# Designs tried in a protein design run: peptides against a protein of PDB entry 3NZW. Part 19

Target 1, 212 residues: chain A of PDB entry 3NZW
Amino acid sequence: TTTLAFRFQGGIIVAVDSRATAGNWVASQTVKKVIEINPFLLGTMAGGAADCQFWETWLGSQCRLHELREKERISVAAASKILSNLVYQYKGAGLSMGTMICGYTRKEGPTIYYVDSDGTRLKGDIFCVGSGQTFAYGVLDSNYKWDLSVEDALYLGKRSILAAAHRDAYSGGSVNLYHVTEDGWIYHGNHDVGELFWKVKEEEGSFNNVIG
Target 2, 222 residues: chain B of PDB entry 3NZW
Amino acid sequence: QFNPYGDNGGTILGIAGEDFAVLAGDTRNITDYSINSRYEPKVFDCGDNIVMSANGFAADGDALVKRFKNSVKWYHFDHNDKKLSINSAARNIQHLLYGKRFFPYYVHTIIAGLDEDGKGAVYSFDPVGSYEREQCRAGGAAASLIMPFLDNQVNFKNQYEPGTNGKVKKPLKYLSVEEVIKLVRDSFTSATERHIQVGDGLEILIVTKDGVRKEFYELKRD

## One batch from the design tools (peptide; made by RFdiffusion4, then SolubleMPNN)

Design b1_p11_1_s3 (from b1_p11_1, 9 letters changed)
Fold by OpenDDE base, seed 1:
Structure b1_p11_1_s3 (fold): chain B 212 residues (1-212), chain C 222 residues (1-222), chain A 11 residues (1-11)
Amino acid sequence: as target 1 above (212 residues)
Amino acid sequence: as target 2 above (222 residues)
Amino acid sequence: SPSPANLPWWL
């Protein structure tokens, strides 16, 4: 898996691959690694597929309950804390989760929290999470600027996941891309790696390690 | 040391069509190299036009299917005989599987039916309850032999329009029930040739708006 | 050894 999220002047970019594996077996190329908790809040998935899918769905329910009880959307801080508290209760039981909770509230603005099954909860501007995270960081860090245009930011997110899909055997399939603003998240499509790779290579003149 | 799990082999396969879905399984039940039964069905009609198979350790599979059938029953009691939708069934099965997260059912689960729009639906589950809706999925002993074939023949992977120099992919389209049945039969006959845990018989459950139909075909018995 | 289909999925 490779997931990433970063803050910039235009809000938040979230980009993820779609491969699931079972050892050397490619279990799926079409997994949804982003949960749309509400129109302003996203969760990303890395680690055990069932652990992430089950508990982030549960998180969605908790967030909805908050909204019903308080007649206000839950903060990104509170949502991430709920998940963090939950996984911490299971510490040592063998859960495997690397998640990012990304969203926008009027109180917080655009916000990203990293939460993993070790009990770590971090607020930050840039995170890459998964077996391909270092590959994504290589591209993301080298091109990131706060002042990126929305177009450039979207491309950078997509391009970073593509790099990871290329180098990480456990990442691939497609890139799912999101842009989060004060008006909520916008889905920016599913981009098959098989097609995207050649497009990017041609347009950039990159990936010269591949001949074809 | 005590091993709580067995492996009873077998293979299952689900394919969704436009207005139908198919879930098929061989009828061989095996332990190690010994055939326990040449006809032990592992694909079940669970009611509400949902068919289910949980392939791997048969004891776990049977337990899971039984629990799901019971869940369907109670759903009717609690919700005025409302039909359980396939997506709700999938969520329910996730909870059944994840409820044993720390002592999992040793099974690959596939269900098939129609979604609320009448479109064919196949859902696949890992042993601990992650699930995904797909057009096709193979599970069990020969899944590694069949799934690549399905990628090619159902989802048309690595197929391109002639004369385009590999630049235009073969377009996706729904397969007819006849085409699906042919693919299922070819999959299982091929798997039987190359895997000792697959054979004897093939049972296919076809789900349409009119209900569940069963077909049976002989496989090699060697 | 278990078949790949009988293993948990990882992301």
Scores: peptide ipSAE 0.489, ipTM 0.811, DockQ to the pose 0.911; fails the geometry check
Fold by OpenDDE base, seed 3:
Structure b1_p11_1_s3 (fold): chain B 212 residues (1-212), chain C 222 residues (1-222), chain A 11 residues (1-11)
Amino acid sequence: as target 1 above (212 residues)
Amino acid sequence: as target 2 above (222 residues)
Amino acid sequence: SPSPANLPWWL
């Protein structure tokens, strides 16, 4: 898996691959590694598929309950804390989760929290999470700036995942791309790596390690 | 040391059509190299136009299916005989599986039915409850033999329009029930040839708006 | 010899 999220002047970009594996077996190429918790809040998934899917879905329920009880959308901080508290209760039990909770509230603005099954909870501007995270960081860090246009930011997110999909055997399938603004998240499509790779290679003159 | 798990072999296969879905399984049940049964059905009609199979360790599979059937019953009790939708069934099964996260059911689960729009639906689960809706999925012993075939023949992977120099993919289209049945039969006959844990019989459950139909075909008994 | 289909999925 490779997931990433970063803040920039235009909000948050979230990009993820879609491969699931079982050992050397490609279990799926079409897994949704982003949960749309609410129109303003996303969760990303890396690690055990069931752990992430189950508990982030559960998180969604908790976030909804918060809204019902408090008559206000849950903060990104609180949502991430709920998940963090949950996984902390299971610490040592063998959960495997690397998640990012990304969203927008009036109070916080665009916000990203990293939460993993080790109990780590971090607020930050840039995270790459998964087996391909270092590959994504290589591209993302090299090109990131706060003042990216929305278009450039979207491309950078997509391009970073593509790089990881190229180098990480456990990442691939497609890129699912999101842009989070004050008006909520916007889905920017599913981009098959098989097609995207060649397009990017041709347009950029990149990936010269591959002859095609 | 006690090993709570066994492996009873077999293979299952789900394919969703436009207005139907198919879930098929062989009827061979084995332990190690011994055939326990040549006819032990593993694909079940669970009511509400949902068919289910949990392939792997048969004891776990049976337990899971029984629990789900019971869940369907209670859903009716609690919700005035409301039909359980396939997506809700999938969520329920996730909870059944994940409820044993730390002592999992050793099974690969597939359910098939129609979604609320009447479209064919196949959901597959890992042993601990991650799930995905797909057009097709093979599970069990010969899944590795069949799944790539399904990728190619159901989802037309690696197929391109002739004369386009590989630039235009073969367009996706739904398969007819007849086409799906052919693919299922070819899948299982082929798998039977190459895998000792697959054979004896093929039972296919076809879900349409009119209900669940069963078909049976002989496989090699070697 | 576990079938790959019977293994938990990883992301």
Scores: peptide ipSAE 0.495, ipTM 0.826, DockQ to the pose 0.933; fails the geometry check
Fold by OpenDDE base, seed 5:
Structure b1_p11_1_s3 (fold): chain B 212 residues (1-212), chain C 222 residues (1-222), chain A 11 residues (1-11)
Amino acid sequence: as target 1 above (212 residues)
Amino acid sequence: as target 2 above (222 residues)
Amino acid sequence: SPSPANLPWWL
């Protein structure tokens, strides 16, 4: 898996691959590694598929309950804390989760929290999570600027996942791309790596380790 | 050292059509190299136009299916005989599986039916309850032999329109029930040839708006 | 050994 999220002047970009594996077996190329918790809040998945899917779905329920009780959308801080508290209670039990909770509230603005099954909870501007995270960081860190245009930011997110898909055997399938703004998240499509790779290679003159 | 799990072999396969879905399984049940039964059905009509199979360790599979059938029963009691939707069934099965997260059911679970729009639906589960809706999925012993075939013949992977220099993919389209049955039969006949845990008989459950139909075909018995 | 189809999925 390779997931990433970063803040910039235009909000948040979230990009993820779609491969699931079972050892050397490619279990799926079409897994949704982003859960749309509500129109303003996203969760990303890395690690055990069932652990992530089950508990992030549970998180969604908790967020909805918050909204019903408090008559206000839950904060990104609170949502991430609920998940963090949950996994911390299971510490040592063998859960495997690397998650990012990304969203917008009026009081927080665009916000990203990293939460993992070790109990770590971090607020930050840039995270890459998964077996391909270092490959994504290589591209993302080299090109990241706060002042990126929305178009450039979307491309950078997509391009970083593509780099990871290229080098990490456990990442691939497609890139699912999101832009989070004050008006909520916007889905920017599913980009098959098989097609995207050749497109990017041609347009950039990159990936010269591969003969076209 | 006690091993609580067995492996009873077999293979299952689900394919969704436009207004139907199929879930198929061989009827061979084995332990190690011994055939326990040549006709032990492992695909079940669970009511509400939902068919289910949990392939792997048969004791776990049977337990899971029984629990789900019971869930359907209680759903009717609690909700005035409301039909359980396929997506709700999938969520319920996730909870059944994940409820044993630390002593999992050793099974690959597939369900098939129609979604609320009347379109064919197939859901696949790992042993601990992650699930995904897909157009097709093979599970069990010969899944690694069949799934690549389904990628090519259901999802048209690696197929392109002639004369387009590989730039235009073969368009996705639903298969007819006849085409799906052909693919299922070809999948199981080929799997039977190459895997000792697959054979004897093929039972196919076809789900349409009119209910569940069963078809049976002989497989090699060697 | 378990079949690949019977292993938990990893993301």
Scores: peptide ipSAE 0.493, ipTM 0.816, DockQ to the pose 0.904; fails the geometry check
Fold by OpenDDE base, seed 2:
Structure b1_p11_1_s3 (fold): chain B 212 residues (1-212), chain C 222 residues (1-222), chain A 11 residues (1-11)
Amino acid sequence: as target 1 above (212 residues)
Amino acid sequence: as target 2 above (222 residues)
Amino acid sequence: SPSPANLPWWL
């Protein structure tokens, strides 16, 4: 898996691959690794598929309950804390989760929290999470600027996942791309890695380790 | 050392059509190199136009199916005989599986039916309850033999329009029930040839708006 | 060893 999220002047970009594996077996190429908790809040998944899917879905329910009880959307801080508290209760039990909670509230603005099954909870501007995270960081860190245009930021997110898909055997399938603004998240499509690779290679003159 | 799990072999396969879905399984049940039964059905009609199979360790599979059937029953009791939707069934099964997260059911689960729009639906589960809706999925012993075939023949992977120099992919389209049945039969006959844990018989459950139909075909018995 | 289909999925 490779997931990433970063803050920039235009909000948040979230990009993820879609491969699931079972050992050397590619279990799926079409897994949805982003949960849309509400129109303003996203969760990303890395690690055990069931652990992530189950508990982030559960988180969604908790967020909805908060909204119903408090008549206000839950903050990104609070949502991430709920998940963090939950996994901490299971510490040592063997859960495997690497998640990012990304969203917008009027109070917080665009916000990203990293939460993992070790109980770590971090607020930050840039995170790459998964087996391919180092490959994504290589591209992302090299090109990231706060002042990126929305178009450039979207491309950078997509391009970083593509790099990871190229080098990480456990990442691939497609890139799912999101842009989070004050008006909520916007889905920017599913981009098949096979097609995207050749397009990017041609346009950039990159990936010269592969002969076309 | 004691091992609480067994492996009863077999293979299952689900394919969703436009307005139908199929879930098929062989009828061989084995332990190690011994055939326990040449006809032990493992695909079940669970009511509400939902068919289910949990392939792997048969004891766990049977337990899971039994629990799900019971869930359907209680759903009706609690909600005035409301039909359980396939997506709700999938969520319920996730909870059944994940409820044993730390002592999992040793099975690959597939369900098939129609979604609320009347479209064919197949959901696949790992042993601990992650799930995904897909157009097709193979599970069990010969899944590794069948799934690539389905990628090619259902999802048209690696197929391109002639004369386009690989630039235009073969367009996706739904398959007819007849075409799906052909693919299922070819999948299982091929799997039987190459896998000792697959064979004897093939049972196919077809779900349409009119209900569940069953078909049976002989497979090699060696 | 178990078949790949009988193993938990990882992301």
Scores: peptide ipSAE 0.497, ipTM 0.823, DockQ to the pose 0.906; fails the geometry check

Design b1_p11_1_s4 (from b1_p11_1, 8 letters changed)
Fold by OpenDDE base, seed 2:
Structure b1_p11_1_s4 (fold): chain B 212 residues (1-212), chain C 222 residues (1-222), chain A 11 residues (1-11)
Amino acid sequence: as target 1 above (212 residues)
Amino acid sequence: as target 2 above (222 residues)
Amino acid sequence: SPSPASLPWYL
């Protein structure tokens, strides 16, 4: 898996691959690694597929309950804390989760929290999470600027996942791309890595390790 | 050392069509190199136009199917005989599986039916309850032999329009029930040739708006 | 080794 999220002047970009594996077996190329909790809040998935799906779906329910009880959307801080508290209760049980909770509230603005099954909870502007995270960081860190245009930011997110898909055997399939603004998240499509690779290679003159 | 799990072999396969879905399984049940049964069905009609199979360790598979059938029963009791939708069934099965997260059912689960729009639906589960809706899925012993074939023949992977120099992919289209049945039969006959844990018989459950139909075909018995 | 279907999925 490779997931990433970063803040910039235009909000948040979230980009993820779609491969699931069982050992050396590619179990799926089409897994949805972003949960749409509400129109303003996303969760990303890395690690055990069932652990992530189950508990992030559960988190969605808790966020909805908060909204019903408090008559306002849950904060990104509170949502991430709920998940962090939950996984901490299971500490040592063997859960495997690397997640990002990304969203917008009026009081917080665009916000990203990293939460993992070790109980770590971090607020930050840039995270790459998964087996391919170092490959994504290589591209992302090299090109990131706060002042990126929305177009350039979207491309950078997509391009970083593509780099990881190229080098990480456990990442691939497609890139799912999101832009989070004050008006909520916007889905920017599913981009097949096979097609995207050749397009990017041609347009950039990159990936010269591959001849074709 | 005691191992609480067994492996009863077999293979299952689900394919969703436009307005139908199929779930198929061989009828061989084995332990090690011994055939326990040449006809032990592992694909079940669970009611509400949902068919289910949990392939791997048969004791766990049977337990899971029984629990799900019971869940359907109680769903009707609690919700005035409301039909359980396939997506709700999938969520329920996730909870059944994940409820044993730390002592899993040793099975690959597939269900098939129609979604609320009447379109064919196949859901597959890992042993601990992750799930995904797909157009096709193979599970069990010969899944590694069949799944690539389905990628090619159902999802048209690696196929391109002639004369386009590999630039235009073969367009996706739904397959007819007859075409799907052919693919299922070819999948299982091929798997039987190359895998000792697959054979004897093939049972196919076809789900349409009119209900569940069952077909049976002989496979090699060697 | 276990069959692919017998292993949990990882992302």
Scores: peptide ipSAE 0.501, ipTM 0.815, DockQ to the pose 0.844; fails the geometry check
Fold by OpenDDE base, seed 1:
Structure b1_p11_1_s4 (fold): chain B 212 residues (1-212), chain C 222 residues (1-222), chain A 11 residues (1-11)
Amino acid sequence: as target 1 above (212 residues)
Amino acid sequence: as target 2 above (222 residues)
Amino acid sequence: SPSPASLPWYL
């Protein structure tokens, strides 16, 4: 898996691959690794598929309950803390989760939290999470600026996942891309790596390690 | 040391059509190299137009199917005989599987039916309850032999329109029930040739708006 | 060894 999220002047970009593996077996190329918790809040998935899918769905329920009880959307801080507290209760039991909780509230603005099954909870502007994270960081860190246009930011997110899909055997399939603003998240499509790779290579003159 | 898990082999396969879905399984049940049964059905009609198979360790599979059937029963009691939708069934099965997260059912689970729009639906589960809706999925012993074939023949992977130099993919389209049955039969006959844990018989459950139909075909018995 | 289908999926 490779997931990433970063803050910039235009909000938050979230980009993820779609491959699942079971050892050397490619179990799926079409896994949805972003949960849409509410129109303003996203969760990303890396690690055990069932652990992430089950508990982030549970998190969605908790966030909805908060909204019903408090008549206000839950903060990104509180949502991420709920998940963090939950996984901490299971510390040592063998859960495998690397997640990002990304969203926008009036109180916080655009916010990203990293939460993993070790109990780590971090607020930050840039995270890459998964087996391909280092490959994604290589591209993302090299091109990131706060002042990126929305178009450039979307491309950078997509391009970073593509790089990881290329180098990480456990990442691939497609890129799912999101832009989070004050008006909520916007889905920016599913981009098949098989097609995207050649397009990017041609347009950029990149990936010269591949002849064709 | 006691090993709580066995492996009873076999293979299952689900394919969704436009207005139907199929779930197929061989009828061989094996332990190690010994055939326990040449006809032990592993694909079940669970009611509400949902068919289910949990392939791997048969004891776990049977237990899971029984629990799901019971869940369907109680769903009817609690919700005035409301039909359980396939997506709700999938969520329920996730909870059944994940409830044993730390002592998993040693099975690959597939269910098939129709979604609320009447479209064919196949859901696949890992042993601990992650799930995905897909057009096709193979599970069990020969899944590694069949799944690539399904990628090619159902989802048309690596197929391109002639004369385009590989630049235009073959368009996706639904397969007819007849085409799907042919693919299922070819999959299992091929798997039987190459895998010792697959054979004897093939049972196919076809789900349509009119209900569940069963078909049976002989496989090699060697 | 278990078949690939019998293993948990990882992302």
Scores: peptide ipSAE 0.494, ipTM 0.810, DockQ to the pose 0.889; fails the geometry check
Fold by OpenDDE base, seed 5:
Structure b1_p11_1_s4 (fold): chain B 212 residues (1-212), chain C 222 residues (1-222), chain A 11 residues (1-11)
Amino acid sequence: as target 1 above (212 residues)
Amino acid sequence: as target 2 above (222 residues)
Amino acid sequence: SPSPASLPWYL
């Protein structure tokens, strides 16, 4: 898996691959590694598929209950804390989760929290999570700046996942791309790596380690 | 050390069509190299136009299916005989599986039916309850032999329109029930040839708006 | 050992 999220002047970009594996077996090329918790809040998934899917769905229910009780959308801080507290209670039980909770509230603005099954909870501007994270960081860190246009930011997110898909055997399939703003998240499509790679190679003159 | 799990072999396969879905399974049940039964059905009509199979350790599979059937029954009691939708069934099965997260059911689960728009639906689960809706999925002993075939013949992977220099992929389209049945039969006959845990009989459950139909075909009995 | 089809999925 390779997931990433970063803040910039235009909000948040979230990009993820779609491969699931079982050992050396490619279990799926079409896994949805972003959960749409509500129109303003996203969760990303890395690690055990069931652990992430089950508990992030549970998180969605807790967020909805918050809205019903408090008559206000839950903050990104509170949502991420609920998940963090949950996984911390299971510390040592063998959960495997690397997640990012990304969203927008009027109180916080665009916000990203990293949460993992070790109990770590971090707020930050840039995270890459998964077996391909270092490959994504290589591209993302080299090109990131706060003042990116929305177009450039979307491309950078997509391009970083593509780099990871190219080098990490456990990442691939497609890139799912999101842009989060004050009006909520916008889905920017599913981009098959098989097509995207050749397009990018041609347009950039990159990936010259591959002949074609 | 005691191993609580067995492996009863077999293979299952689901394919969704436009207005139908199929879930098929062989009828062989084995332990190690011994055939326990040549006809032990493992695909079940669970009511509400939902068919289910949990393939792997048969004791776990049967337990899971029974629990789900019971869940359907209670759903009717609690919700005035409301039909359980296929997506709700999938969520329920996730909870059944994940409820045993630390002593999992040793099974690969597939369900098939129609979604609320009347479109064919197939959901597959890992042993601990992650699930995904797909157009097709193979499970069990010969899944690794069949799944690549389905990638090619259902999802048209690696197929391109002639004369386009590989620039235009073969368009995705729904398969007819006749085409799907052919693919299922070819899948299982091929798997039977190459895997000792697959064979004897093939039972196919076809779900349409009119209900569940069953078809049976002989497989090699070697 | 469990078959690949019987293993939990990892992302």
Scores: peptide ipSAE 0.499, ipTM 0.811, DockQ to the pose 0.862; fails the geometry check
Fold by OpenDDE base, seed 3:
Structure b1_p11_1_s4 (fold): chain B 212 residues (1-212), chain C 222 residues (1-222), chain A 11 residues (1-11)
Amino acid sequence: as target 1 above (212 residues)
Amino acid sequence: as target 2 above (222 residues)
Amino acid sequence: SPSPASLPWYL
């Protein structure tokens, strides 16, 4: 898996691959690694597919309950804390989760929290999470600026996942791309890596390690 | 040392069509190199136009299917005989599987039916309850033999329009029930040839708006 | 030997 999220002047970009594996077996190339918790809140998934899918879905329910009880959208801080508290209760039990909770509230603005099954909870502006995270960081860190245009930011997110898909055997399939603003998240499509790779290679003159 | 799990072999396969879905499984049940049964069905009609199979350790599979069937009953009791949708069924099965996260059901689960729009639906689950809706999925002993074939023949992977220099993918289209049945039969006959845990019989459950139909075909018995 | 389909999925 490779997931990433970063804040910039235009909000948040979230980009993820779609490969699931079972050992050396490619279990799926079409897994949705982003949960749309509400129109303003996303969760990303890395690690055990069931652990992430189950508990982030559960998180969605908790977030909805918060809205019903408090008559206000849950903060990104609170949502991430709920998940963090949950996984911390299971610490040592063998959960495998690397998640980012990304969202926008009026109180917080665009916000990203990293939460993993070790109990780590971090607020930050840039995270890459998964087996391909270092590959994504290589591209993302090299090109990131706060002042990126929305177009450039979207491309950078997509391009970073593509780099990881290229180098990480456990990442691939497609890139799912999101842009989060004060008006909520916007889905920016599913980009098949098989097609995207050649397009990017041609347009950039990159990936010169591949001949064809 | 006691091993709580066994492996009863077999293979299952789901394919979704436009207005139908198919879930198929062989009827061979084995332990190690011994055939326990040449006819032990592993694909079940669970009601509400949902068919289910949990392939792997048969005891776990049977337990899971029974629990799901009970869930369907209780859903009817609690919701005035409302039909359980396939997506809700998938969510329920996730909870059944994940409820045993730390002592999992040793099975690959597939369900098939129609979604709320009447479109064919196949959902597959890992042993601990992650699930995905797909157009096709193979599970069990010969899944590694069949799944790549399905990628090619259902999802048209690595197929391109002639004369386009590989630049235009073969367009996706739904397969007819006849085409799907052919693919299923070819899949299982081929798997039977190459895998000792697959054979004897093939049961195919076809789900349409009119209900569940069952077909049976002989496979090699060696 | 476990079938690939009998293993939990990882992302």
Scores: peptide ipSAE 0.497, ipTM 0.819, DockQ to the pose 0.913; fails the geometry check

